# Peptides against a protein of PDB entry 6RGO: the designs that were tried, part 10

Target 1, 392 residues: chain A of PDB entry 6RGO
Amino acid sequence: MALKLLGFNQDATCFSVISSNKGVTIYNCDPFGKCFELEKSTSNDEELDFLVEMLFSTSLIAVVDKTIGASKRKKLKIVNTKRKATICELTFPHEIMDVIMNRKIICVVLKSDQIFVYDISCMKLLRTIDVRGEKLKSTSKFRNSEAVGDIGVRVSLSTDNNSILCYSSYSKSDKENAPLNDIVVFDALKCIQINVLPAVHQSNIVCIACSPDGMLMATASEKGTIIRVFKTIDTENDEPILVNEFRRGSRPSRISEMKFNHDNTLLACVGESDTIHIFALPVTTTEADANEDDTLQQSSHSLSSSINGLQYISKGLANRFGKIIVSKIPTQSQQRHVAYIKIPENAKYRIGFPKDTTNTIHICGEDGNYLVYSIPRNEVGPCTLVKSNTFD

## One batch from the design tools (peptide)

Design b1_p10_1_s1 (made by RFdiffusion4, then SolubleMPNN; from b1_p10_1, 4 letters changed)
Fold by OpenDDE base, seed 2:
Structure b1_p10_1_s1 (fold): chain B 392 residues (1-392), chain A 10 residues (1-10)
Amino acid sequence: as target 1 above (392 residues)
Amino acid sequence: EIEELMKEPM
């Protein structure tokens, strides 16, 4: 059977898959089992393609039938899983490329590089963001750039109620082929732009992850060698704050997904490589005012790995073209993974972090494996397999 | 309806 992974929900309590024979299936992670199934609407031997966005473990899902020939690629369905009924249907002018949601907002990304932002409670359109339109003020040519391949607007949304939306935007260059290497941070509730991070990579951004609280954002380019972590809202001297720069590898490899854990202490990445990488983020110890008294010797062996976090003040090297280039962290300060998981070559995997166990990661593969790993705390090394299940 | 679905488990 050909399985296609759709992904985990926001808290890794469920994951969704496409089975060629069954259609869409949602599995619960604990206890492990099938919790929902959406049958194939077409009798044709066409390769099934769907977008399915879950809202945690709720009875609300968003579904797009992307199957070639199905003529449904422009339709978003809001489905009640308990009733197996469509409660809302929206039709868009262009093909739906992505759907992301939280408890407040649903964002629909179109092939036109438009983002439609809705209040999920009433399905009211709050904003249409035209990522191309900021460029179109200069050049009226709709290049039908059949953009060769999967390079489009990428989005990530905070899983909290603050609804911080991060999206890739075209750099301000008079060049027709400006890369999607800027990031816009957007308050999806207030419909205001909060921040703009210019030229965060040299090439197109292909992966974005927002932290659950919306305070951090991770980015990767089509090279997938470097992951950058920024503050989303906070700026220093009107410049973006680069928190971390991680080296995934020396060889180019596409990153398909990144996730923060729920306490912003870990960032995981997965893609076309045989390895899931897990990076440690520096815990900002807020100096909680040490009120004196309670002598409980919790030997917090703080991993006082000397993160001499040289605050590399991004001296925005205005290149010869006046563009702020995010200062490169020196290669010596590029952090490596603290943990890893080996996966089969050519197996597509998805990742998720559960809320209750910040040192575990859930992964699922198109090979039909659902795996739970423990992440080592005090050593750099492989994750330990804790639980395994299979699905079809 | 949508607000009820947000409270109902799958």
Scores: peptide ipSAE 0.297, ipTM 0.920, DockQ to the pose 0.878
Fold by OpenDDE base, seed 4:
Structure b1_p10_1_s1 (fold): chain B 392 residues (1-392), chain A 10 residues (1-10)
Amino acid sequence: as target 1 above (392 residues)
Amino acid sequence: EIEELMKEPM
C-alpha cells in the first residue's frame, strides 16, 4: 500500500498517516495501535492528499481534504475523533498549505502567503498575517503556480501555552525575487511581532522548528547543509543571537522536518538523506540553581593581562550599492551531529520527541516502520533501536 | 465543545 506520512503530534504520543485504501489513520505510540481512522471521502482510486494536525493525544484534530477539487483544499475541518463528527468548518480564500496548533492557537497557512491565527477555544480569528505585505499586492504576477510548487511560507509554533510563532518572510530587498530568508517571531496570543531575524540564510528557508518553550528556533534553507539555531526573543545590541550553527552535510539535501526535544538539549533533522541527524545544544544554565551556599573562599588572583591591540581599521569609502546589512552572523564553529539514525534512502521519515524521555526519539516511515531509538549521551555514534512496530 | 475536546483522549 502507498503510505504518506503526516507526522507526529506535539509530544510524539501519536502519529498520523494516509493509507491509500483506508484514508487517514492515527496511531498511538504506547501502547502501539490504531486509535483513529477517517475514511476517504470518495471511492475513486484518486491519490489521497490530506493535512492533519493533531492536538496532542486529544479528541481534537484539524483536517484538510486536498484529494479532490480546489474547493475542498480551502476547507479546514475541526473534527471530534471520539464522535467522528465535524464540529467546525472554515473556508479560506486560497488553498491551505499547512495547519499547526497548540492548546491555545491554530495557525492556517495559505498558498497566498497568508497566515490566519485563531484562538482554538472559540475559533475566533485573532490575526491575518500577510507575509507579502501591501507592497507586493500590486506586483502579483501570480507566479505561475505550477513551477514554483515548493517555495512558500514556512511556520513553526511552540507547543507550550506561550504560543510563539516563527514564520519565514520575504527579505526587504526591492528585488522582484526576494527570498523567503527572514524569520519573524510572533506572539500568537497577543498578536505582536516580537523579533525579526533578517537574512538567516542566503536562499529560501524551507524548514523551521520552534522549541517547545518557544525560546529557540532552528532554520534550514533549500541547501539543507547548515542548520542555524537562534534565540527567538532575546537580542544582543538589537542583533539576533545565534546559539548554534550545525553542519548536516556538505552535499545539498532537503530537510523536511526538524524538532527540538522537550528540554532544548537536542535538535533532530530528517529529509531526503539516508540519515537522521541529532545535534547537541549547549545547556543554558539558568542561574536559578546557583543558590547552593558553598562559601568557597574567593582567592583574589588579579590576572591583569593587558591585551591592548585594538587596531583602528580606517573608514574606507562608501560605495553606493545599498548595503544589504547581512547581519554577519558570527561564523561559529560548525558542529557535527552527536548521534544519527540510518534510514532507507527512498523512504520519507518523520520524527518526534517524547516528553518524558529526553534521550529517546520516535521515528516513522512511509515504509510502514514505527521505531523508537535511544540517543547516546556521552559518545558520538549511532542511536540504539529500543522498540519497533509496523503499520499499514 | 472545543475546550472539552482538549481534555478528552482520542
Scores: peptide ipSAE 0.315, ipTM 0.924, DockQ to the pose 0.845
Fold by OpenDDE base, seed 1:
Structure b1_p10_1_s1 (fold): chain B 392 residues (1-392), chain A 10 residues (1-10)
Amino acid sequence: as target 1 above (392 residues)
Amino acid sequence: EIEELMKEPM
C-alpha cells in the first residue's frame, strides 16, 4: 500500500500516516498500536493528501484535506478524536500549506505567504502576518507551481507555553526574486516581533526547527549541506548569535525535517538522503556542578579524522555572511559527538524525540517501519536499534 | 470544549 508520513506529534508519543485505502491513521508509540482513524470520504482513486497536526497525546487534532480536486484545501478542521467530531471549522482565502500548534497557539500558513496566529483556547485570531509585506503585493504572481517542492514560508513553533514562532521571510533586496533567507522570531502570544536574523543562508530556507523552550533555532537552505543554529531572543551588539554550524554532507540534499530533543542537547535532521544525522549541541553547564573533582585523565586520542562534520567557525568566515557575531562558543572540553541512522534509499522518514528519554529517537518510514534508536553519548557512531514495529 | 480536549489523553 502507498503510505505517506505526516510525522510525529510534539513529544513523539504518536505519529500520523496517510494510507491510500483507509485515510489518516494515528499510531501510539508505546504501547505501539492504532489509536485513531479518519476514514476517507471518497471512493475515487484520488491520491489522498492531508495535513494533520496533533496536540501532544490529547484528543485534539487539526486536519486539512489537501486532496486534489477537494474544495477543502482552504478549510481547517479541529477534531475531537474520541468523539470523531469536528468542533471547529475555519475557511481561509488561500490554500493551507502548513499548520503548527502548542497548548496556547495554532499557526496556519497559507499559499499567499500569510501566517494566521490563533489562540487555541477560543480560536480567536490574534494576528495575521503578511510575510511578503504591503509593498510586494502588487508584483507577486502566485507561484502557480503545483510542485510539492515549492519554495514558500517555513515556520516552527516552540512546544512550551512561551510560544516562540520562527518563520522565514524575504530579504529586503529590491530584486523581483528576493530569496526567503531571513528569519523572523515572533512572540505568538504577545504578537510582537522579538528578533530578525538577516540572510542566515545564501539561498531559500526550506527547513526550520525551534527548540522546545524557544531559545534555539536551527535552519537549513535548499542546498541542505549546512545547518545553522542560532539563539532566538539573545543578541550581541544588536547582531544575531550563531551558536553552531553543522555539516550534514558535501552533496546537496533537501532536508525535510529537523528537531531538537527536549533538553536542547541534540539536533536531528532527515530528508532525501540515506542518513538521519544527529548533532550534539554544547551543554551550557551552569557553574553549579563544576565541584566534582574527578581527575580522570582520559587520553587525548586523536579523533581528528571523523569530526569533518564539526567545522570550528573560524573568525574569517563571519565576514562573508553579514555581521553575524559568532559568539565564542566556550571551548567546553565536552567531546561533541555526531550520531547517525542509515535508512533505505528513497524512503521518506520522519523523526521525533520522546520527552522522558533524551538519548532516544523515534523514527517512522513510508516503508511501514516504526523504529526506536538509542543515541551514543560519548562517541561518534551509529545509533543502536532498541525497538521495531511495523504499520500498514 | 477545546480546553477540555487539551486535558483529555487520546
Scores: peptide ipSAE 0.183, ipTM 0.883, DockQ to the pose 0.834
Fold by OpenDDE base, seed 3:
Structure b1_p10_1_s1 (fold): chain B 392 residues (1-392), chain A 10 residues (1-10)
Amino acid sequence: as target 1 above (392 residues)
Amino acid sequence: EIEELMKEPM
C-alpha cells in the first residue's frame, strides 16, 4: 500500500499516516496499535492528501482534506476522535499549508504567507500575521504562486503553555527576490513579537524547530548542510544568541523535520538523506550541580570561546546596524552528530522524542516501519534498535 | 466541548 507520513504528536505517544485504502490512521506507540481511523470521503482512486495535527494523546485532532478541489484545501475541521464528529469548521481565504497546535493555541499557515493564531479553547482568532505585509511597502509584485514551488513560510510552536511561535520571514533587503531567511519569535498567547533574527541563513529557511519550552530554536536552509541553534530570547548576560552550529553533511540534502528532546539536550534531524542525525546540545549548568562529568564541557568551551572571539570583531559595527547574529563560525568549529540512525534510501521518515525517556527516539517510515531506538550517551556511534513494529 | 476533549485521553 502507498503510505504517506503525517508525523508524531507533540510527545511522540502517537503517529499519523495516510493509507491509500483507508484514509487517515492514527497509531498509538505503546502499546503499539491503531487507535483512530478517518475513512476517505470518496470512492475514487484519487491520491489522498491530508494535514492532520493531533493534540498530544487527546481525542482532539485538526484535519484538512487536501485530496479534492480547491475549496476543501481551505477548510480546517476540528474532530472529536471518540465521537468521530466535526465539532468546529473554519474556512480560510487561501489553501492551508500547515497546522500546528499545543494545549493553548492553534496556528494555521496559508499559501498567502499568512499565519492565523487561534485560542484553541474557543477557536477565537487572536492574531493574523501577514509575513508578506512587512514587504508590501516595496512594490514587489505577487510572486506568481506557481513559480515559488516548495518555498513558503515555515513555523514551529513550543509544546508547553508559553506558546512560543517561531516563523520564517522575508529579509528586509530591497531585492525583489528577498529570501525567507529571517526568523521571527512570537508570543502567541500575548500576540507580541519577542525577537527577530535577521539573515540566519544565506538562502530560504525550509525547516524550523522550537524546543518544548520555547527557549531554543533550530533552523536549516534549503542547502541542509548546516543547522543553527539559537536562543529565542536575549539573555541579560550579553550571551550569544547563536548557541550551536552543527554540520549534517558536506552534500546538499533537504531536511524535512527537526526536533528537540524534552530536556533540550538533543536535536534530531531527518530528510532526504539515508541518515537521521542526532546532535548533543550543551547543557546550561546553572551553578548548583557542579559535581558531574567534565567531558561534555570541553566541546562547549571551544565553541563559546570561538563565538566570543568573533563577537569582538562585530561589537564595533553591530551597535550601528543591528545585532549581526550570524558571525562566520569557522568551518572547523562546526560540531558533527553524536549519534545516527541509518534509514532506507528514498524512504520518508518522521521523528519524535518521548517525554519520559530522554535517550530514546521514535521514528516511523512510509515503508510501514515504526522503530524505537536508544541513543548512546558516552560514545559517538549508531543508535541501538530497541523495538520494531509494522503498520499498513 | 473543546475543553473536555483536551482533558480526555484517547
Scores: peptide ipSAE 0.188, ipTM 0.883, DockQ to the pose 0.850

Design b1_p10_1_s2 (made by RFdiffusion4, then SolubleMPNN; from b1_p10_1, 5 letters changed)
Fold by OpenDDE base, seed 1:
Structure b1_p10_1_s2 (fold): chain B 392 residues (1-392), chain A 10 residues (1-10)
Amino acid sequence: as target 1 above (392 residues)
Amino acid sequence: EIAELMAEPM
């Protein structure tokens, strides 16, 4: 059967799939099994397309039916799965492209490059973010709808209550075809812009991940060869702080998803390649835990790859044209993956990090595999398969 | 809040 993956929830306790014959199914990860099913309303041979966002391990889901007719693609349903009841329905002026949530906020991304920010507790609109801004409203003819379907505003939201929203924005260029290569960091609760990271890639940003605490952000462009990690809130001399630059590969390949683990020590990426890559982030040792005296002389040949904290003072050469060029880390100092998972060619996979086990990753494939891997801590190598289940 | 009544644990 043709499966389409929707992804994991925020804590990787559940994942959602579309089955051509059944509709939307939500699976629980442990114990593995179906926890919810949304039946197909139509007998038509139309390819099913849905957005489904689940609020952690709760009965609350947001659903958009993208299959049938221009009206449904503009409707967001909030559903209680346990009661099988629609709680509310919102209608937007444009097609819904993405929906993200945490315990406080729902963000709805439209095809118009608008982000609607709601208080989840009452579905009150807090903010409409117009990413094109007022100046671009006059000249932006709708990008011819057919060929450019893949280049839109990307968003990521922190899973904590601080509700840090990262979104891609158009660079200030006098050119009609400004790339979506800026990032805006936004406090979704206070409705305040916190930071702007200009020109973080040379091409459009196609993938963003916010850390669970909202302190870090990962970005990838259409090329998918380099992943950049920035601080979201902190700045140095009013300039963005680049924490890491990772090399996924030498060949261009789209990254579809990135995730941080719950302690910000790992970043995983998946996409069109045969490999899930896992990168290690430098642990900022806060000085506090240095006091526990445990004298155990284990001769750990720590391959302290001294991540010399090259404070790349990004001397942003403000070139005369106001383009802040994010200082590129030299190609020789670009970090590679510390771990990897091989996946079938042409199978789409999604990734999630469980909260309770920082060295475990959950993955699921359109091949009907749900897999749990252990991530090696002390060596660079393949992840070890711990559990496997199948779904249909 | 409405969200707490809406978001029951599974």
Scores: peptide ipSAE 0.166, ipTM 0.840, DockQ to the pose 0.599
Fold by OpenDDE base, seed 3:
Structure b1_p10_1_s2 (fold): chain B 392 residues (1-392), chain A 10 residues (1-10)
Amino acid sequence: as target 1 above (392 residues)
Amino acid sequence: EIAELMAEPM
């Protein structure tokens, strides 16, 4: 059977797949089993394509039928899985490219580079974000999107109630071919732009992850060699917005998904490579817990020395052109993975972090494998397989 | 309806 992965829900308690024979199936992770099935409405031998977002472990899913030739690619359905009923249907002017949600907000990304932000509780439109802005409306050249089908606006939403939305935006350069290499940080509840991170990569951003609390954001470009981690909010302290730069590899390879764990200590990435990479993030100790045990002082010294090199470049050019956020971090200061998982080269995988176990990762493959790995804490090395299940 | 779905675990 051809399986197509849709991904994990926000807490990695469930994952969604497309089966060519059955339609959409949702699996529960523990206990492992089918929890929902959406039958295909068409008897046609057309390749099924869907967007499905599940709201945590609830009976609420958002569904878009993206099957070729289907007039449904512009329709969002909100479905009650328990009743097997559509409770809301929205039609958009353009094809839906992505859907993301939390307990407060649902965001719908269109092929027009528009983001529609809704209050999920009532499906009221809060904001339409036009990522192309007013300047690009005059160039009614729809990029003949046949040849560049994969370059669009990328989004990520915090899983918390603060609902921090991060999205890729076009550089303000008057070039007709401006890259999608800016990031906008947006409060989706208040409908306010919090921050703009200009030119975070040299090429288009193809992957974004927001931390569960919305305090951190990870980005990767089309090259997929470097992952950058940023603070979403400017701290009052003169602390750099760029907190980490990770090297996935030396060879270009697309990153399809990134995820933070629930305590912001780990960042995982997956894509076209044979390897899932897991990176350690520095724990920002808030000064409040400084009262207990003295003993863990020794190992922290080596990492602090590399950050001091960033201070020198910031002072001179700050005044006239927007914050140069990405100074050339020396290639030597790029951190590598602390852990990894080997996956089949030809199988697409998706990743999720469970809430209750910060040192565990869930993965699922188009090969029909659902796998649970333990991440090593104190050693750089492979993850250990803890549990495996198969699905069809 | 949506508010009920958010309160009912699967």
Scores: peptide ipSAE 0.126, ipTM 0.857, DockQ to the pose 0.814
Fold by OpenDDE base, seed 2:
Structure b1_p10_1_s2 (fold): chain B 392 residues (1-392), chain A 10 residues (1-10)
Amino acid sequence: as target 1 above (392 residues)
Amino acid sequence: EIAELMAEPM
């Protein structure tokens, strides 16, 4: 049977899949089992395509039927899984490309490069962000460049209540084919742009991850060789703060998903390669004031001691045109993974970090495997398989 | 209605 992965929810307690024969199935991770099924509404032999976003472990899902020929690709359904009832149906002017949510906000990304931001509690529209319209104010030509392919606005939302939205935007270039290589940081609750990170890559951004707290973002371009981690809100002299630059590999390979763990100590990435890569982020030891309480110095020789050397303040080379270009960290300063998982070649996998176990990663494959791995803390190496389940 | 769903775990 052909499985298509929809991914994990925000806390990796559930994951969603499309089965060609059954429709959408949601699995609980622990205890492992089916928790919801959405049956195929049509008897047609059409390849099923859906967007399904689950709100944590709640009975709330957002569903889009993207099946080809279905007049439903412009319809968002908010469904109560317990009642098996549609609570809200929204129709958009264009095809829905992505849906992302937290406890406060739902964002709907359209093929028109529009982002519709809603208050999830009442489905009130808070903002329409027109990423093309911002470009068109800078470039008078409506090129209907139907970007032939999977290039569009990418979004990520913090899983917390701060609701920090990161999205890819077109660079302010007089070039008709300006890349989607800027990042906008947006307060989705207040509907305020907080920050703009210009030219974070040389090519279109194809993957974005926001940290759970919204304080960090990770970005990858079409090349997928370099992952950059930035602060979202904080700036230094009105310049973007590059926290890390990671090297996934030397060969181009698309990254399909990135995730931070819940304490911002790890970043995982998955894509078209045979390897899930896990990177360590520098633990900002807040110098908690050393109040003298004498208790046990268990010398947690944290991995921090070897990473501290490279506060390269990448002074952005302002080019002669006043554009901040994120300076590339020297290739020698590019960190590699601290851990990895080997996956089958050409198997699509999705990743999630559970909230309660910062050194555990959940993965699921279109091969029907749900796997739980332990991430090594003190060594660079493979993750250890802890639990395995199968689904169909 | 939506607010009630957010309070009830699956």
Scores: peptide ipSAE 0.134, ipTM 0.856, DockQ to the pose 0.830
Fold by OpenDDE base, seed 5:
Structure b1_p10_1_s2 (fold): chain B 392 residues (1-392), chain A 10 residues (1-10)
Amino acid sequence: as target 1 above (392 residues)
Amino acid sequence: EIAELMAEPM
């Protein structure tokens, strides 16, 4: 059967898939099993496509039928999983490209480069963000919406109640082809722009991940060779704080998903490559006051390679057009993965970090595998398979 | 209703 992966929920307790024969299925991770199914409403041999956004393991899901030819690509349905009933339906002027939510906010991304921000509790519209309108205020030329296939506004939302929304925006340039290489950080509750990170990549941003607390953001461009991690809110001298620059690989490869673990110590990435990469973030050890006392001489030569994360102030290189591009960290300072998982070539995988086990990663594949891996703590190497299940 | 769904497991 052809499976299409939709992804994990916010805490990796569930994942969703499209089965060609069944429609949308949601699986629980532990205990492993099918917990919800939305049947295919159409007998047509059309390739099923859906957006399904879960709200943790709750009975609330958001669903968009994206099937080609379906008149429903502009309709968001809020569904009660227990009753299998639509409780709310919203219709948008344009096709829905993405839906993200937490316990406070639901964001709907349109093909028009608009983001609709709603209070989830009452489905009240809080804000419409017009990413093109912001560009048009800087550049008077309407380009027709037809031309740019896989390049749209990307979004990520913090899973906490602070509801930090990160989205890709068009760089302020008089060039007719301004890339989606700026990031806006937005308080989705207060509807206030907090920060703008200009030109974080040279090409369009295709993947964004916000940390669960909203304090960090990871970005990847179409090249997918470099991942950059920034602080979302904090700035130094009105400049973006680049915390890390990770090298995934030398070959271009699309990154489809990135996620932080729940304590911001790990960043995972997956995409079109045969490898899930896991990167370590510098733990800011708050120097807890080492009270002097306990003498236990355990002589373990922990080679604490103090990765003094030199805070490289990204001196933006002003190009000939006065655009500050975030300086590349010298290639010698680019960190590699600390752990990896090998996956089948051409299998699409999704990733999730469980809340209770920060050194565990959940993955699922369009090959019908749900896999749980342990991440090595003290060595660079492969992750260890802990559990495996299959789904149809 | 929405608030109830947010309190109920799937």
Scores: peptide ipSAE 0.196, ipTM 0.895, DockQ to the pose 0.886

